# Peptides against a protein of PDB entry 6FRK, part 68

Target 1, 411 residues: chain A of PDB entry 6FRK
Amino acid sequence: NEEVLNAMLKEVCTALLEADVNIKLVKQLRENVKSAIDLEEMASGLNKRKMIQHAVFKELVKLVDPGVKAWTPTKGKQNVIMFVGLQGSGKTTTCSKLAYYYQRKGWKTCLICADTFRAGAFDQLKQNATKARIPFYGSYTEMDPVIIASEGVEKFKNENFEIIIVDTSGRHKQEDSLFEEMLQVANAIQPDNIVYVMDASIGQACEAQAKAFKDKVDVASVIVTKLDGHAKGGGALSAVAATKSPIIFIGTGEHIDDFEPFKTQPFISKLLGMGDIEGLIDKVNELKLDDNEALIEKLKHGQFTLRDMYEQFQNIMKMGPFSQILGMIPGFGTDFMSKGNEQESMARLKKLMTIMDSMNDQELDSTDGAKVFSKQPGRIQRVARGSGVSTRDVQELLTQYTKFAQMVKKM

## One batch from the design tools (peptide; made by RFdiffusion4, then SolubleMPNN)

Design b1_p12_8_s3 (from b1_p12_8, 8 letters changed)
Fold by OpenDDE base, seed 3:
Structure b1_p12_8_s3 (fold): chain B 411 residues (1-411), chain A 12 residues (1-12)
Amino acid sequence: as target 1 above (411 residues)
Amino acid sequence: NLLLEILRELSE
């Protein structure tokens, strides 16, 4: 039994290392899991795999909990949030995402660009802020980030802004000059929260980078970016361990809406390839897909039209990046969709929708579905010409529809 | 859930 346990733990440890979990954390987790598993319970014929998986899950949950309550903004107060992180971490994009998140929740939110090092930093922030209708401050002429940050914070405090986000300069490397600038800005504006932005794609470097920031500035919160379908997220554990600060949000893509509050259980479930059914349900509910009462009623009667399929495709497109959605489904490993496959899958979905855009209401709303086209082959040729595709592409769409319609009839 | 089945078929 001990040999079997050791073999299974070796496989789990290998998978965690491949998920960019730091080797020290993996070793500690292995010891903690061994101590938590009762060998007598394993002898009783319980599913050893499930027991080990549950023990691993519990220990990973502890690793993402720093034991420190996350800072939250106070309504009706001026909350200053300073962002710190390396260049390319997604810091500037994350500032805009966070600002947009609070704005959508009815907070009076603004952005300050205190990045004087990167050429065009202010223009990029201005572009993002303008698109999201977020008030912004910065300078084209002032070179001192302390002056810009101080003036911007004072301006927005006087205008009674509730969320004041300050984006700082990033460097390509950990440089003493960066940390000195960050400290000077922090001392001048006295932020209520300092957010470290970390790129999850840097893998094993996450611990060293997160530690370097924590050793120099009072990091109180972490945001992990680029948790797209490829980033296994093991670096997030390293960030929490090094900073002893909670992850407050995750960035899941390039869109301004690809930003969500951090949830421990869903994150660990995804890291282990168990999927995130709860997050999928939450995402479906956020889309107010409740207008599907009519669809649900049709589905109960085994009715599924081409229009019903089109509406489901629209719903899928509204859920965000396809890789993220698939990664929430149990059994779809993070490796199931390479970045290339996501774009291809979305392109395929868009192509199918474009074909259906060339269908008429009689074809879309027909309860006979694909049989309408089989009875009148001239419809296939019309749709093919209208959508700029082959007759084969239309037949493939109808075949796909027929599969879904058969599934609905079995429900 | 039909949505999950659609997602599965689109991923194949």
Scores: peptide ipSAE 0.028, ipTM 0.646, DockQ to the pose 0.068
Fold by OpenDDE base, seed 1:
Structure b1_p12_8_s3 (fold): chain B 411 residues (1-411), chain A 12 residues (1-12)
Amino acid sequence: as target 1 above (411 residues)
Amino acid sequence: NLLLEILRELSE
């Protein structure tokens, strides 16, 4: 039993190391799991794998919990949020994502660009803010980030903004000059929250980076970026351990909507390759598919049309990167879709939709769309010509539709 | 879930 436990723990430790979990944390986890597992319960014929998985899950949940309550903005107050992090961490993009998140929740939100070091920083912020219709402040001429931050915060306080986000300069390395500048900005604006933005893709460097920021600046929150379907979440554990600060949000892609509140359980489930069914359900529900009830009712009756398939394809395209969606499904590991396969799958989906755009309502709304085309082969030729594809491509679409319609009849 | 089945088929 101990040999089996040690073998399984070795596999888990390897997987966690491959997920960029810090080696010290993995060692500690292994010891904690060994101490938490009752070997007698393992002998009683219980599913050893499930028991170990549960023990590992519990210990990982503890590693993500810093024991500190996350800061939350107060409604009707002025909340100043200062962003800190290295250049390339996704800090500027994350400022816009957070601003957009709060704006969508009905907060009066604004952005300040206090990055004077990077050429075009203000133009980038302005572009992102304008696209999202978020008020912004910055300067093309002022070089002191303290002045810009102070003036911007004062302006937006006077205009009764509730969420005031300050983007600061990043650097390529941990430089004393950066930390001095950050401290000067923090002292001038007196932020209610300091958010450290970390790129998950830096792997084992996450701990040292996060520690360096925490040792110099009073980091109170962490945002982890680049948690796409291929991103290793293990760096997030290192950030929490080093900063002793909670992860409040995660960035899950390049779009402004690829941003979500951090949820411990789904995150750990995904890290362990257990999938995130809950997060998938949440994403499906967030699509506000008003027609979901109508679709569910049709599905209960075994009805599925080409239009219903088209709508599902639109929903898939709205859910974000296909690799991330698949990575939420148990058994579809992060490695299941190479980056090349995602683009190909999306191109295939778009091609199928383009073919359906050349169909008429009678074809789209038929409960047996394939039979409509089989009875009148001239429809296939019309659709093929209309969409600029071969008759074979239309037949392949109809074959795919028939496969899905058969699945619905079995549900 | 039909959406999951569609996703699976598109990934194959």
Scores: peptide ipSAE 0.031, ipTM 0.685, DockQ to the pose 0.070
Fold by OpenDDE base, seed 5:
Structure b1_p12_8_s3 (fold): chain B 411 residues (1-411), chain A 12 residues (1-12)
Amino acid sequence: as target 1 above (411 residues)
Amino acid sequence: NLLLEILRELSE
């Protein structure tokens, strides 16, 4: 029994190390799991695998919980949020994502660019802010980030903004000059929250970087970026351990909407390759996909049209990044889609939809769309010409449709 | 179920 436990724990530890979890945390987790599992209970015929999985899951949940309540903005007050982090961490993009998140929730939100070091920092922030219709402040001439931050915060306080986000200069390396500048800005504006932005792709370096920021400024929140990539998120555990601060949000892509509140349970499930069924259900519910009572009724009767397929494709496109959605499905790890495969899958989906946009209502609403096309081959040629594709591409779409329609009949 | 299957087929 102990040998079986040790073998299973070795597999879990290997998987966690491959997920960029810090080796010290993996060792601690292994000892905690060993201490939590009663070997006598394992001998009683209980599902040993489920017990170990549950123990591992429970210990990972503890590792992402710093035991500190996340800061939340207060309605009707001016909440100053300062962002800190290295260059390339996604800090500037994350400022815009957070501003947009609060704006969509009905907060009066603004952005301040206090990054005087990076050429084009203000232009980048201005572009992002303008696209999202978020008010912004910065300077092309002022070189002191303290002056820019102070003036911007004062301006937006006087205009009764509720969320005032300040982006600061990053560096490629840990530089004392950067930390002194951040401290001067923090002292001048007295932020209600300091957010450390961390790139999940830096893996084992997450602990040292997060600690360096926490040792210089009072980091109270963490945002993890680039969780759409090859980063399995194990670095997030290191950031929490080093900062003793909660993860409040995650960045899951390049779009301004690719930003979500951090949820512990879904994150740990995804880290373990268990998927995020709950998060998938939540996304489906947010899209009101269940309000398609007509579709559900058809599916119950084994009916599936080309229009029904088109609507499902539209729903998939609304769920966000395809890699993120697949990563929520059990058995589809985060590595299943390389960045190249996501764009290709989306392009394929868009191509299929473009072909269907050239179909008529009789073709789209037929309970046997493939038979309609097989009986009148001239329809395939019409659709091919209308969509600018080959007759083969239309036939491939009809083959795909037939596969789905057969699956629906078996449901 | 159907949505998951569509996602699988699109990922292949």
Scores: peptide ipSAE 0.029, ipTM 0.649, DockQ to the pose 0.068
Fold by OpenDDE base, seed 4:
Structure b1_p12_8_s3 (fold): chain B 411 residues (1-411), chain A 12 residues (1-12)
Amino acid sequence: as target 1 above (411 residues)
Amino acid sequence: NLLLEILRELSE
């Protein structure tokens, strides 16, 4: 039994290392799991795999929980949020994402560019802010980030902004000058929260980077970026361990909406390849699909039309990057779709929708759409010509529809 | 969930 346990733990440890979990954390996890597993319960014929999985899950949850309550902004107050992190961490993009997140929630939000080191930093922030309709401040002439940050914070406080986000300089390397600049900015603006932005894709370097920032500045929150299917998320554990600060948000892609509040349970579930069904349900609910009840009712009756399929494809398109959606489904690992496959899958989906755009209401609303086309082959040719595709492509669509319709009938 | 099944089939 101990040999079996050790073998299973070795597999889990290997998988966690492959997920960019720091080797020290993996060792600690292994020891904690061993201590938490009752060997007597394992002997009683309980599903050893489930017990180990549960123990691993519990210990991973503990590793992501620093035991410190996350800072939250206070409504009706001026909340100054300072961002810190290396260049390429996604810091500037994350500032815009956070600003947009709060703006969508009805907070009066603004952005300050205190990055004087990077050429075009202000232009980039301005571009992002303008696209999102977020008020912004910065300078093309002032080189002191302390002055810019102070002036910007003062301006937006006077204008009664509730969320004031300050983007600071990020350098390629940890330099004492950078940390001194960050400290000077922090001292000048007295932020309510200091957010460390970390790129999850740096793997084993996450610990050292996060520690270096925490040792120099009073990091109170962490945002982990680039969790868009390439990073397996193990770096998040390293960030929490090093900073002793909670992860408050995660960046899940390049779009301004590819940003979500951090949820421990779904995150660990996803990290273990268990999927994130809860997060998928949340995303589906956020789509405010008014017709979900009507669809559910049709599905209960085993009815599924080409229009119903089209609507589901639209819903999939609205859920964001296909790789992220698939990564929320149990059994679809993060590696299941390379970035190349995502674009191809989206192109395929768009092609299918374009074919259906050439269908008429009788074809779309038929409870047996495939039969409508089979009875009148001229419809296939019309749709093919209308959508600029082959008759074969239309037949493939109808075959796909038939599969889904059969699946619905089995539900 | 039909959506999950659609996603699964589209990923194959």
Scores: peptide ipSAE 0.030, ipTM 0.661, DockQ to the pose 0.067

Design b1_p12_8_s4 (from b1_p12_8, 8 letters changed)
Fold by OpenDDE base, seed 3:
Structure b1_p12_8_s4 (fold): chain B 411 residues (1-411), chain A 12 residues (1-12)
Amino acid sequence: as target 1 above (411 residues)
Amino acid sequence: EILKNILLELSE
């Protein structure tokens, strides 16, 4: 039993290292999991794999929790949020995403560009801010980021802005000059929150980078970017461990809406390839799909039609990049997150919808759609011809529908 | 719960 446990823990440790989890954290997790597993309970015929997975999940949740409450802005006050991070971390884009997030929630939000180092930094901020209708401040002529940040913060304080976001200069490397500039800006504007922006795709470098920032500036919050890429997000654990600061948001793409509040359990579920069902539910609820109430009401009555399934596929297609949605579904492994698999998955949904477009209202609105087709096999042939697919493809769709309808009846 | 179950079945 101990040999089997050690073998399974070795596989889990290897997978966590391949997910960019720091080797020290993986070792600590292994020890904590081994101590949390009762070998006597393992002997009693419990599914050893499920028990290890649960223990691993529980210890990963603890690693993402710094034990510090996240800073939150106060309504009716002037909240200054300073952003820090390397060039290419997605810092400037994340400033715009956060500003847009608060603006959509009815906060009086503004942006300040204090990046004097990067050519076109102010133009990029201005473009993003203008597109989102967010007020902005910056200079084309002032080279001192302290002056720009101070003037911008003073201006927006006088105009009674509630959320004042300051984007600072990033460097290509962890240079002392960058940290000195960040400290000078922080001392001048006295931010209520300092947000460190980290790129998840830097892998094992996440710990060293996060530590270097925390050792020089009072980082109070973390935002992790590029979680839409091949990065499994293990670097986020390293950022929390190094900064002792909570992750407050994650960036999941290039679009201004590819930004969400950090949730511990969904994130760990995704990291383990278990999917993010909670995040998908939250995303579906945020879309305010008016048809959701009517669907929920039908589903409460145990009714699920082929039309209801079609409407759900339309809703999934409206949620944005299908790879992100599929990556939230358990068992759609990380391989489905590749751009190639997004197109294939969208093509699969579109194929299913095209089959359903060849169905009549009697077939679509039947509470027992599969039985309608089973009683009259000629319907399968008609639909197959109409959609340009095989009779097998129609039968596969009906089999999938039957599984969903049976699940709805058990609810 | 329904969405959870639909998503679980889509993942299989």
Scores: peptide ipSAE 0.005, ipTM 0.384, DockQ to the pose 0.068; fails the geometry check
Fold by OpenDDE base, seed 4:
Structure b1_p12_8_s4 (fold): chain B 411 residues (1-411), chain A 12 residues (1-12)
Amino acid sequence: as target 1 above (411 residues)
Amino acid sequence: EILKNILLELSE
């Protein structure tokens, strides 16, 4: 039993290392999982795999919990949020995403460009802010980021802005001059929150980078970017461990909407390849689709119809970039995204919906839709003709529905 | 899981 446990833990540790989890954290997790697993309970014939998976999940949840409550802005106050991070971390883009997020929630939000080091930083921020209709401040002539930040913060405080986001210089390297500049800016504007932006794609370097920032600046929050790419998110654990600060948001793409509040359980589920069902449900709920609760309740009871599948396809199509939706779906790894562009995937969904549009209510609302078609094969031919597709395409849809309905029944 | 399963089935 101990050998089997050690073998399984070795596989888990390897997978976590391949997910860019820091080697020290993986080692600690391995020890914690070993201590949390009751070997006597494992002997009783319980599903050893499920028990280990649960233990690993619990310990990963602890690793992303710094034990500190995340800062949240206060409504009706002027909340100054300072961003810090290296160049290429997605800091400037993330400032715009956060500003847009709060603006969409009805906060009076603005952006300040205090990046005087990078040529065109202000133009980039201005471009992003203008596209999102976010008020912005910066200078083409002032070279002191302290002056720009102070003037911008004062301006927007006087204009009763509730969320004042300050983007700072990001250099390519951890330089003392950068940290001094950040400290001077922080001292001048007295931010309510300092957000460290980290690129998840830097892998094992996440710990050292996050630590270097925390050692110089009082980082209170972390935002992890580029989680849509090859980064499996293990760097996020390193950031939390090094900064002792909560992850508040994640960046999940290049679009301004590719930004979401951090949720521990969905994130860990995704990291383990279990998928982000909760994040998917939340994203569906954000769409204010009136029937989502009823659908979720039916699915919890193992009821699934072709209409329910159609509604889910409609939800997918409304969720935005198909690549992100696919990335929330367990087992839709990089390989599915590699097989087709977003347009082809959307076209495929639209084709399936068109097939279902040719079905009748009896076919759509049957709890055993596949059996309805199997009992009366003439229905397949009718639907195929109605939708302008082959009988094979309809059979493929019914096969997909059947597999799905079987999975829902196993839930 | 629902959308996962739908899309998994669509990928096959």
Scores: peptide ipSAE 0.000, ipTM 0.381, DockQ to the pose 0.105; fails the geometry check
Fold by OpenDDE base, seed 5:
Structure b1_p12_8_s4 (fold): chain B 411 residues (1-411), chain A 12 residues (1-12)
Amino acid sequence: as target 1 above (411 residues)
Amino acid sequence: EILKNILLELSE
């Protein structure tokens, strides 16, 4: 029993390391999971696999929780939010996304460009802000970011803005002068929240970078970007551990709407390759697709058919941007997206729909569609011939369906 | 891929 547990934990640890989870955190998780599992209860015939999965999930949830309540803006007050992060982290884009998020919620929001180091920083912010109809401040002539930040904050306070977002110059670990500048800006404007923006694609470097920022300024919030790419999000655990600050939002693409509030359970589920059904439901609800209410109700009752999956794929194809929604579906993880552009992902989805178009109503409407096919293998051959695909392609679809249906039954 | 494969293997 202990040998089986150790083998399974080794596989989980390998997987977490490949998800860019820090080696120290993986070691701690292994020790915590091993201590949380009663070997005597495992001997009594309980599903050892489910116990280990639950223990791993529970310990990952604890690693994402810093034990500190996330800062929230106060309605009717001036809330100053300072952004800090590496050059190329998506910081400037994330400032615009956060401003747009609050604006859509009825907050009087503005942007300040205090990046004097990067040529064209103000033009980029101005372009993004103008597209989103967000008021902005910056200078083409002032080179002191402290002056720009102070003047911009004072201007927007006097105009009764509720959310005042300050973008700063991007930093590298070796640029002590730029860290001093960041501290001078923070001291001048006295922000209510300092947000560290982290690129999830930097992998094992996340801990060291997050710590370097926390050691210079009082980081109180983390935003993780580029979770639509090859980044598996394991670096987010390192950022929370280093900053002792909650993740408040995630950036999931290049569009201004590719931004969502952080949810612990969906994030850990996605990190484990289980998919994000809750985030999918939330995103479907935000899109006000009236046709999906019936699907959401079925999902809440643990019912999911191949037809329900087909209808969901149709809805996803009607939703732009397609890439983000696919990454939320179990079996359509980052690997599905990383192997192609949005058009290739759409072509793969369309192929799956074409396979389902060759299924009959008994197969599509079964609450256990995979079992219908397993009991009568001749159905797989019929569907494969009807859709012009291999029997393997049909089996892969049924495997994806089974995973999704099992997750829906656990909701 | 490996987490997915491990979770796949863990779901079987």
Scores: peptide ipSAE 0.030, ipTM 0.521, DockQ to the pose 0.021; fails the geometry check
Fold by OpenDDE base, seed 1:
Structure b1_p12_8_s4 (fold): chain B 411 residues (1-411), chain A 12 residues (1-12)
Amino acid sequence: as target 1 above (411 residues)
Amino acid sequence: EILKNILLELSE
């Protein structure tokens, strides 16, 4: 039993290391899982795999919990949020995403560009802010970020803004001059929250980077960027461990809407390749797909047509980047992304829809569409010719439909 | 759940 446990833990540790989880955290997890598994309960015939999975999940949840309550803005108050992080971390983009998030929630939100180091920083912030209709402040002539930050914060406080986001300078590496500048800005504006922005794609470097920031500035919150389904997200655990600060949001792409509140359970589920069912449900609900009620009612009756499948493909195409949606589905781990890029996955959906566009209403609206085609093979040939695909492509679509219709009947 | 299942089968 101990040998089997050690073998399974070795596989889990390998997978976590491949997910960019820091080697120290993986070692700690292994020890904690071993101590949490009652060997006596493993003897009772319980599924050893499920027990280990549960223990691993529970210990990963603890690794992303710093034991500190996340800062939240107070409604009707002036909340100053200072952003810190390296150049290329997605800091400036994340400032705009956070501002837009709060604006959509009915907060009076603004942006301040206190990055005087990077040429065009203010133009980039201005462009993003203008597109999102977010008020902004910055200077083309002032070179002191302390002056810009102070003036901007004072201006927006006087105008009764509730969320005042200050973007600061980054560097390509940790430099003492950067940390001195950050401290001077923080001392001048007295932020209610300091947000460290970290790029998840740097993997094993996340620990050292996060530690370097925490050792120099009072980081109170973390935002992890570039969680677009390719980033394995293990660096997020390193950020929490090093900063002892909660992850408050994640950036999941380049679009201003590719930003969500951090949820521990969905994140760990995704990290383990279990998918995020809750996040998928939330995204489906946010789309306000008018036909969802009619579809849900058909599903309750075990009815699923080719037309219903077509409508679902249209809905998937509306959900944004296909990679993000796939990464929320159990079994669509990194392996599906390795078989095709997002564009290829969208092209595949469009191809399936094009095949269905060559079907007639009798075929589309049949409660057993596959049986309609099986009874009259000439329909497959017609649809194949009409859509410019092989008869095999149509048969593959019908096979997929049949599997779906069987799943719906079991719901 | 349907979208999930649709996506699952598209991955196969």
Scores: peptide ipSAE 0.000, ipTM 0.329, DockQ to the pose 0.108; fails the geometry check

